# Peptides against a protein of PDB entry 3J47: the designs that were tried, part 7

Target 1, 121 residues: chain A of PDB entry 3J47
Amino acid sequence: IRLTNQLKSLKGLQSKLKDVVEYLDKVINKELPINHTILGKLQDVFNLLPNLGTPDDDEIDVENHDRINISNNLQKALTVKTNDELMVIYISNLVRSIIAFDDLIENKIQNKKIQEQRVKD
Target 2, 26 residues: chain B of PDB entry 3J47
Amino acid sequence: NAQYHLLVKQGDGLLTKLQKYGAAVR

## One batch from the design tools (peptide; made by RFdiffusion4, then SolubleMPNN)

Design b1_p23_6_s1
Fold by OpenDDE base, seed 5:
Structure b1_p23_6_s1 (fold): chain B 121 residues (1-121), chain C 26 residues (1-26), chain A 23 residues (1-23)
Amino acid sequence: as target 1 above (121 residues)
Amino acid sequence: as target 2 above (26 residues)
Amino acid sequence: DQLLELVLQGLQLLEELIKELEA
């Protein structure tokens, strides 16, 4: 049962990671803005990862130690991958903020030029 | 990890430059 | 013009990050 739940969660994470990659490709292509819902779901998956690696059962049979080490290594690898994806999302948001700010500045410059022309007329 | 952190720092630097330009246009 | 250059640099950084994610 626990292994099935871990596998299901891993498959869910893998699917979400794929969705994030596809979304990032669309963001690069200027097709979509950053979806906060995708970010929230990724954060939720990340917050669930620590719970997948804690055997609440203190019955460390020696056979479980190798499985725990594999699970911990997998969890660590998934954590790193998730962190990398979060960083990409952060940079995507940063770039979008830069573009939005540039547009605001250009609009302000244009408005100032219009006002200066009205004062000369 | 280190490469992504470098890219984040570069992005932050660009944002700071953009903010300075925005303040100069105000 | 300087703002446009900064935006272009930001887009280039984003493109590089996506390439790294796809690799």
Scores: peptide ipSAE 0.310, ipTM 0.852, DockQ to the pose 0.035; fails the geometry check
Fold by OpenDDE base, seed 3:
Structure b1_p23_6_s1 (fold): chain B 121 residues (1-121), chain C 26 residues (1-26), chain A 23 residues (1-23)
Amino acid sequence: as target 1 above (121 residues)
Amino acid sequence: as target 2 above (26 residues)
Amino acid sequence: DQLLELVLQGLQLLEELIKELEA
């Protein structure tokens, strides 16, 4: 039962990771803003991943060791990929914040010039 | 990991420059 | 102009990361 749930969770993570990649492509193309809900779901998956990789000390039959190693390697690979996606989302948000701040600065400079002109006038 | 940290560091550097510019315009 | 340059650098970094994630 526990292994089946872990496999189902891993398949769910893989599907979510694909969705995040598709979302990132849309953000790059300026088609969609960053969805914080996707980020939250991805973080939840990350918080669950360590629990999938802790071998509870139960019966290590030698035949399970190779399967555990393959599962752990796949989990590590998925963790790295998910971390990279989170980073891309972070940078996308940073760039958006920079653009918004630039526009704000330009607007303030223009407003100041208008006020200075009114005082002369 | 190293490239990740480098990218984050560059992003933080950009943010800091932007903050300084915003403070100079106020 | 400096801000535009910073934005362009951020976008380039983002594109590089996306390429790394797709690989």
Scores: peptide ipSAE 0.329, ipTM 0.858, DockQ to the pose 0.034; fails the geometry check
Fold by OpenDDE base, seed 4:
Structure b1_p23_6_s1 (fold): chain B 121 residues (1-121), chain C 26 residues (1-26), chain A 23 residues (1-23)
Amino acid sequence: as target 1 above (121 residues)
Amino acid sequence: as target 2 above (26 residues)
Amino acid sequence: DQLLELVLQGLQLLEELIKELEA
């Protein structure tokens, strides 16, 4: 039962990661803003992943140990992949923040120029 | 991983600086 | 001017990060 739930959760995570990647591609293309809710859910999944990888010390025959090691390696690989995706999201947020600051700076420069012109008139 | 974390930290540092300047310009 | 320079540095770092992610 627990292993089946872990596999289902992992499959769900994989699907969510795919959705996040697709979302990130749209963000990179400036089609959509970063959804903080997706990021938060992905972080929650990551925080739950270590809890999914703890083998309960129940009767693990040698065949289950190899399956657990493969599952743990796959889970580690998926964790790394998801970390990379989170990092891409983070970078995309940084880019947006920088662009927003650029626009703010430009707006302030323009407002200053308009005020200087009004004082000269 | 380590290089990427370094780049992320550098980005965070720049973002923090930008936030400080943005707040100072307000 | 200093703020603009910091923004430019930020953009350059982000561009470098994107290049590393594409590699």
Scores: peptide ipSAE 0.299, ipTM 0.859, DockQ to the pose 0.039
Fold by OpenDDE base, seed 2:
Structure b1_p23_6_s1 (fold): chain B 121 residues (1-121), chain C 26 residues (1-26), chain A 23 residues (1-23)
Amino acid sequence: as target 1 above (121 residues)
Amino acid sequence: as target 2 above (26 residues)
Amino acid sequence: DQLLELVLQGLQLLEELIKELEA
C-alpha cells in the first residue's frame, strides 16, 4: 500500500512537472505571464518532497533497502528538476519585470522631456 | 547549482541597478 | 540609452543560462 501511494504521488509530481515545463516554454515564448498559483503549487510539492522520503518506522526488511534507495534517488532527482524549473520561472519573471520597469522609466523620461519643453515655450 | 546561483546573483544585480535608475528618474 | 544597454546585457546573460539548462 505505501509503495503504491509513493508511486502515485511521484507520478502526480511528474505530471505536474511536465505541465510546468510546458508552461515555461510558453513563458519563454512570451505567450503567457507567470501564474503565481502554479508557482505556489510547485513550491507546495517541493515542500512535501522531504516528507515523501520519511520512512514510517514500519519494519523495512533489508531486501527492500535497494528499492528504497532507488525511490530516494528518484525523489532527489525530481527535487533537483523541480528546483531547476522553479529557477527558470523565477528568472523569466525577473526578466519580464526588468523589461516592464525599463518601459516605465522610458515613458517617465519622455514625459519629463515633454514637460520641460512646455515650460520653455 | 553554482552557475544558477551566479545567474540569480547577476539578475539581482541588474534589478538593483534598474531600481537605482528608477529612483534617479523619480 | 545606458539603462537599455544594461537590460540588453541582462537578457543576453539570461538567454545563455536558458541554453545551458536546456543542454
Scores: peptide ipSAE 0.304, ipTM 0.855, DockQ to the pose 0.035

Design b1_p23_6_s4
Fold by OpenDDE base, seed 3:
Structure b1_p23_6_s4 (fold): chain B 121 residues (1-121), chain C 26 residues (1-26), chain A 23 residues (1-23)
Amino acid sequence: as target 1 above (121 residues)
Amino acid sequence: as target 2 above (26 residues)
Amino acid sequence: DELLELVLQGLQLLEELKKELEA
């Protein structure tokens, strides 16, 4: 039962990671805004990943050592991929914040010029 | 890892500059 | 003038971030 649940969770994580990659590609192409819900779910998956790789101390069967190493390597590879995706999301949000700020500054400059012109008239 | 940390550091620097600019525009 | 400098700094940082995203 526990092993089946872990496999199901891993498959769910893989599917979610694929969805995040597809979403990131759309964000890079400026087709969609960043979805905070997807980011939150990705963070939750990342926080759960260390718990999937901690061997619960109980069953050191020697035959599991190779399977544990393969599982740990896969988990590590998924963690790296997840980190790269989180980075792209972070950068995309930062870029959007800068653009919005630049627009705000330009609007304030224009408003100030309009006020100065009204005082001269 | 090193490129990742560099990118994050540059982003944090940008965010700090943006915050200073926002405070100056207020 | 100070506001223009701040805008230019923001744009420069944006361009650096864009280059890193493309790498």
Scores: peptide ipSAE 0.305, ipTM 0.853, DockQ to the pose 0.041; fails the geometry check
Fold by OpenDDE base, seed 1:
Structure b1_p23_6_s4 (fold): chain B 121 residues (1-121), chain C 26 residues (1-26), chain A 23 residues (1-23)
Amino acid sequence: as target 1 above (121 residues)
Amino acid sequence: as target 2 above (26 residues)
Amino acid sequence: DELLELVLQGLQLLEELKKELEA
C-alpha cells in the first residue's frame, strides 16, 4: 500500500512537472503569463517531498535499506528538478520586468520629447 | 545547486543594472 | 544621446538574460 501511494504520488508529480515545463515553454515564448497558482502548487509539492521519505521507525527490516537509498536519490532528483523549474519561473519574471521597464523608459522618453516640443512652440 | 545559485546571482545582477538604468532615466 | 545609451544598455541586458535562459 505505501509503495503504491508513493508511486502514484511520484507519477502525479512527474505529470505536474511536465505541465510546468510545458507552461514554462509557453512563458518563454510569451504566449502565457506566469501563473502564481502553478508556482504555489510546485512549492507545496516540494514541501511534501521530505515527508515522503520518513520511514516509520518500526519496520526497519534490512531489505528496506536499498529501497530507502533509491527513494532518497529520487527525492533528491525531484528536489533538483523542482529548483530548476522555480529558477526558470524566476528568470521569466525577470525578463518580463525588464521588458516592462524598457517600455516604461521609451514612454518616458517620448513624453519628454513631446513636452520639449510644446515648450518650443 | 551551485549552477542555480550562479544563475540567480546573474539575474539579480541584471535586475540591479536595470534599476540603475531606470533611476538614470528619471 | 545619454538616453539612447541607456536604451542600448537595457537591450544588452535583455540579450544577456535571453542567453542565460537558453543556457
Scores: peptide ipSAE 0.306, ipTM 0.850, DockQ to the pose 0.039
Fold by OpenDDE base, seed 4:
Structure b1_p23_6_s4 (fold): chain B 121 residues (1-121), chain C 26 residues (1-26), chain A 23 residues (1-23)
Amino acid sequence: as target 1 above (121 residues)
Amino acid sequence: as target 2 above (26 residues)
Amino acid sequence: DELLELVLQGLQLLEELKKELEA
């Protein structure tokens, strides 16, 4: 039961990661804003992943140890992939923040110029 | 991992500069 | 003048970020 739940959760995570990657591609292409809810869910999944890989103290037959090691290696690989995706999201958010800030600055400059012109008239 | 951490550090540096700039514009 | 300098700094940061995304 527990292993099946872990596999199902992993498959669900893989699907969500795919959705996040697709979302990130749209974000990079400026087609969509960054969805903080998707980011939060991805972080939650990431935080739950280590807990899914903890072997409960149930009877470690030697065959289970190899499966656990393979599962742990796969989990580590998925963790790295998730980290990479989170980085892309983070960078995309930074870029958007910078762009929004640049626009704000430009608007302030323009408003100042308009005010200076009104004082001269 | 190291390249990833470097990229994150660079991004954090940019964020910090952006925050300083934002504070100066306010 | 200070505001212009801040804008230029922001643009430089954007350019650096773009270079990092392309790498």
Scores: peptide ipSAE 0.315, ipTM 0.856, DockQ to the pose 0.042
Fold by OpenDDE base, seed 5:
Structure b1_p23_6_s4 (fold): chain B 121 residues (1-121), chain C 26 residues (1-26), chain A 23 residues (1-23)
Amino acid sequence: as target 1 above (121 residues)
Amino acid sequence: as target 2 above (26 residues)
Amino acid sequence: DELLELVLQGLQLLEELKKELEA
């Protein structure tokens, strides 16, 4: 029962990570704008990941401690890498938002100039 | 980490300035 | 003109991030 629940949780996490990667790929490819709510939830998931690898059970034999330490170090390294990737995506989306807003402002200024010219004619 | 946080802060600052400019053009 | 400067600053920031990702 406990092992089955852990496996189910791991499969759920794997599916969610896949969805994240697919979303990130769409954002990188400029197919979708960043959803701040999704990004925030992803950050929360990654901040919780280090806690998922700590067995709360102090009863794990010393021989598993080396494997657990390697797993924790790998998980920490993966968390850092993922945080860095999320940050790159965040900044890329900020820059895209800035460019889009600049274009919008320029279009508005041009439209205003056209309207002012029409009133003078 | 520190360089990355600095870049994020610069991006946020730029976004804020852009928002102010957009509000002034409205 | 000020808006253009802000866009240029954003593009520079993006280019720096791209360099960090490629490193």
Scores: peptide ipSAE 0.324, ipTM 0.855, DockQ to the pose 0.036

## One batch from the design tools (peptide; made by RFdiffusion4, then SolubleMPNN)

Design b1_p25_1_s2
Fold by OpenDDE base, seed 2:
Structure b1_p25_1_s2 (fold): chain B 121 residues (1-121), chain C 26 residues (1-26), chain A 25 residues (1-25)
Amino acid sequence: as target 1 above (121 residues)
Amino acid sequence: as target 2 above (26 residues)
Amino acid sequence: LKEQREELSKLLKEFLESLEKFLES
């Protein structure tokens, strides 16, 4: 039951993440207007991520178009990093669930051994 | 990416074995 | 049952080691 619920929650998270990616792609492609509330929540998620490299303080007067491309590249890098971190968290949770299940199985085996010993005595 | 997929595959294999074991212990 | 448990424990250990290596890379 607990493992099934965790898997369901994880699938739900994956689906939600996919929806967010699809939304971001539509926003990037200018197919949809930027929703500031969604963008703000995404920014909060990104702010919880470790800073990907201090941009060197070089005041390069990069024309607005290059700034947009650099911002997009940074955002892409941040998105990839976020995806990797989420995947790591997913795997870690899976491993923890497996360990917990292994412990439960071991406990069941021990309980059966104790019961068998009691019947022999 | 490839290393990640390999790790995920190993985890899936372990999960499958764990499920089989859990079914045998029941 | 005991043998299966030991095999599962070994597989889990190997997976954890692989995960640790991945996280350290």
Scores: peptide ipSAE 0.340, ipTM 0.859, DockQ to the pose 0.679
Fold by OpenDDE base, seed 5:
Structure b1_p25_1_s2 (fold): chain B 121 residues (1-121), chain C 26 residues (1-26), chain A 25 residues (1-25)
Amino acid sequence: as target 1 above (121 residues)
Amino acid sequence: as target 2 above (26 residues)
Amino acid sequence: LKEQREELSKLLKEFLESLEKFLES
C-alpha cells in the first residue's frame, strides 16, 4: 500500500511535470500565455503545506499517527511536485530573459552600425 | 538532482557571458 | 562584437539542448 501510493504519487508528479513542460513549451513558442491559474494552484498548495505539517498538539491516537504520516507523505510529495514545477517555470523565465537580452544586444549593435554608416555618409 | 544542478550551472554561465556582452556593448 | 555574438549564440544553443534533454528525462 505505501509503496503503491508513493508510486502513484510519483506517477502523478511525473504526469503533472510533463504537463508543465508541455505548457512551458507552448509559452516559449508564444502559443499560450503564462498560466496564472497553474501558478495560483501551486501557490495554494504551498500555502496549505504548513497547515498540514503543524502537528496539532491534540492527543492524536496511534491510529491517527499513521494517517498523519500518510498526509505528511502526500504533502511532501505535493511539495516536491510544486517545487519542481516552480523550478521549471523559473528556468523558462530565465531562458526567455536571456533570449530577450540577446535580441536587445543585437538591436543595439545594428543601431550602432546604422549610425556609423550615416556619419560616414 | 544532479542533472538539474548541471542545467542550472550552464544557465548561470550563459547569463554571466550575456551580462559581459551587454556591458561591452554599452 | 560579431565574434562575441556568435559565441553567445552558440552558448545559448548548447543551453537549450541541455534543457531539452532535461525535460525529456
Scores: peptide ipSAE 0.331, ipTM 0.859, DockQ to the pose 0.627
Fold by OpenDDE base, seed 1:
Structure b1_p25_1_s2 (fold): chain B 121 residues (1-121), chain C 26 residues (1-26), chain A 25 residues (1-25)
Amino acid sequence: as target 1 above (121 residues)
Amino acid sequence: as target 2 above (26 residues)
Amino acid sequence: LKEQREELSKLLKEFLESLEKFLES
């Protein structure tokens, strides 16, 4: 049961990562704002990842040890992938902030020019 | 990793220049 | 001021191009 739930969670995470990539492409194309709900769900998945490594107190047969190692490797790989997606989101937000700040600076320059012209008149 | 670090470095450079520009406009 | 803005705009464009290349990789 627990392994099946882990596999379902992994498939769900993979699907969500695909959705995040698609969303990021739309964000890059300026079609959509950043969705904090998607970010929150990614964080929730990330916070659930440490719980996937707790062995149940039952006698771990040698066959389960290889599956646990595979599960841990897959969990690590998913963690790295999630981190990469979060980094891309962070960079995208940074770029947007830079663009917005550039526009603000432009507006301030224009306002200053208007004020200087009014003082000369 | 190397491509990511390069992108981050370029972003940091841009941010620094933006901050300098913002300070000059004040 | 105008020259600095033009330089900033150029750097922003270069960064966006690098970001696009990274996302396509």
Scores: peptide ipSAE 0.344, ipTM 0.861, DockQ to the pose 0.685
Fold by OpenDDE base, seed 4:
Structure b1_p25_1_s2 (fold): chain B 121 residues (1-121), chain C 26 residues (1-26), chain A 25 residues (1-25)
Amino acid sequence: as target 1 above (121 residues)
Amino acid sequence: as target 2 above (26 residues)
Amino acid sequence: LKEQREELSKLLKEFLESLEKFLES
């Protein structure tokens, strides 16, 4: 019974995650406004990631303001996409943690029952 | 955006409840 | 000990119900 309920909850979570991904896709497509708080957190995560594709500091000629803007826009777009993906990962990890915790609790309960039975014998 | 924030808030609430439950099992 | 386990089980159930409501929302 408990395992079946957990599986049902997991399926529900998967469906909700799909809805979140769909929402994020709509945000990427500019169909919905970007959540600035989420974008900010994701941007922080990306800023902690090594800059994949920053050209070497030596070629930052002043004329590349447009390229810097394109790179910043790409980084921003990637930040939004990554935020959505990170959100899905976060929720997935949260659910996994809950399941693992439930299993730990059940194991502890079983061990306690076994110990109580041994004391009665 | 609002739905996303609500989802995150509920997730954080669930995590907090899980932590409380873990402390109770100790 | 038995009472504590029952309380924990109840808390877990309430959490799962909250999760389900969240997923259905």
Scores: peptide ipSAE 0.350, ipTM 0.859, DockQ to the pose 0.100; fails the geometry check

Design b1_p25_5_s1
Fold by OpenDDE base, seed 2:
Structure b1_p25_5_s1 (fold): chain B 121 residues (1-121), chain C 26 residues (1-26), chain A 25 residues (1-25)
Amino acid sequence: as target 1 above (121 residues)
Amino acid sequence: as target 2 above (26 residues)
Amino acid sequence: SELEELRKQADELLKKVEEFLQQLR
């Protein structure tokens, strides 16, 4: 049961990290604007991650399990918060894109109407 | 979460409609 | 550059999580 719950939590983290990577790729590709608040929250998540960069941390004695659990819970909470913020921004950008596309369609309709009028004159 | 997914779904639906409209106006 | 570094860190973290999940199977 406990191990299964940890595995489930880790799978959840994996999914969230994939979402973060996909978001960062979209930002790098200039498909989405850079959001400094998101970047700051991501940096906070990485700073609160135990230095996963050093392979030498594999010798973490069994006594650190409680600290690892607290760190993982805080990381999870921050990841969830970051995901919620990312999603809000995604929706906001989607809505802006819809509005901009609607305006583009309207402009195209108007231009077509102007051309049709010029051909009749 | 559920409300958020619903908002995303609504946005995607609007985007799809707008894309179809844009294609019909071309 | 900073954004690319953040992406790289996220990818590395993802890889480690995947490796850990694989060890648990």
Scores: peptide ipSAE 0.175, ipTM 0.730, DockQ to the pose 0.017; fails the geometry check
Fold by OpenDDE base, seed 4:
Structure b1_p25_5_s1 (fold): chain B 121 residues (1-121), chain C 26 residues (1-26), chain A 25 residues (1-25)
Amino acid sequence: as target 1 above (121 residues)
Amino acid sequence: as target 2 above (26 residues)
Amino acid sequence: SELEELRKQADELLKKVEEFLQQLR
């Protein structure tokens, strides 16, 4: 029962990660703004993942060791993929912040030029 | 992991510079 | 490769912002 629930949770996480990747691709293409709520949920899932890999002290019969190793490898692979996605989101947010600052700078340059023209008139 | 941390550190350093400039511009 | 390209674009945009900041001083 516990392993089946973990596998179901992992499949659910994989589906959500796919949705996040698709969302990130749209954000990279400037089609959609970054949703901070999605990012926060992804971080929460990531922070919960290490706790899913702790072998609970229950006598897990030797026959489940191979399944646990496969689960841990899949979890590690998903962790790496999630980290890469978070990195893409972070870079995308950084780029947006830089663009917003560039626009602010341009607005200030324009305002300064307008003031200099008004002083010359 | 190390490359990720380096990238994040560089991004944070940049963000700090941008914040300092935004404060000097206000 | 796509992540590296995005990083390069971010670095280029950063450099432009720094140049504009220097012109405003």
Scores: peptide ipSAE 0.248, ipTM 0.849, DockQ to the pose 0.072
Fold by OpenDDE base, seed 5:
Structure b1_p25_5_s1 (fold): chain B 121 residues (1-121), chain C 26 residues (1-26), chain A 25 residues (1-25)
Amino acid sequence: as target 1 above (121 residues)
Amino acid sequence: as target 2 above (26 residues)
Amino acid sequence: SELEELRKQADELLKKVEEFLQQLR
């Protein structure tokens, strides 16, 4: 049971790390619709966390329970840290997108004004 | 979590407003 | 605190964009 739970926890962590890597690769590629994908993946991680902590009611020796709790706390802390990092990246990309869109709008307005002036001349 | 979702919602709202404006300027 | 400050900056930028959009109407 303990080894199986540790292996499951490790697989869950590995899946999360893979998701983070895939997300980072998409961020590097400057893809805009980050929001829904991040939220969905975070939800998946949070859904996996309780499944890592469901003790099957089998005779877990007291020593094993403490080690499982420490492992779960570490995984939770790593999850929170990863979430915060992803939030920072998301906010940064959102800000960049807003600035780029604002510049695009301004450029279009200026181009229209220049065209209107050329038609009046 | 709640603060994150609020921030995300605000960002999406802004993006939507910007998109509508960009479409109107075209 | 750093994350909160970044959020504040994003909110300020949002406000500026909204004000700009309002001026263009």
Scores: peptide ipSAE 0.208, ipTM 0.834, DockQ to the pose 0.076
Fold by OpenDDE base, seed 3:
Structure b1_p25_5_s1 (fold): chain B 121 residues (1-121), chain C 26 residues (1-26), chain A 25 residues (1-25)
Amino acid sequence: as target 1 above (121 residues)
Amino acid sequence: as target 2 above (26 residues)
Amino acid sequence: SELEELRKQADELLKKVEEFLQQLR
């Protein structure tokens, strides 16, 4: 039971990390605007993550394993809540960008039509 | 989660269409 | 640069999670 729950939790974390990487890739590729609030919260998540120390510190005393699990669960809960907030902010910014771009296109089309009418005239 | 991914996918699709339209208007 | 560093950290974390999942198999 405990191992199965840990595996399920780890798979959930893996999925969320993939979503974060995909988001970061879209931002790097300029497919999406940089959101400083999202980036700041992601940095906070990584700062709260215990430094995924190089595996060479063999001194993971068994007592630290329960503390690490509790810390990981709290971090997961905070990460989930943060992720949901970031997602809402992301969608809101995407929608605003789409609207602004649509308005810009319409303005350009109108300006082109006005110029074509002036040349005919 | 699924509704959000769907919304993101729809938004990305709209953004791509707008980018193509913006390139065609230029 | 900061964004790339954040991506690198995310990729490293992902890799460690994948390695841990592979050890559990």
Scores: peptide ipSAE 0.189, ipTM 0.743, DockQ to the pose 0.018

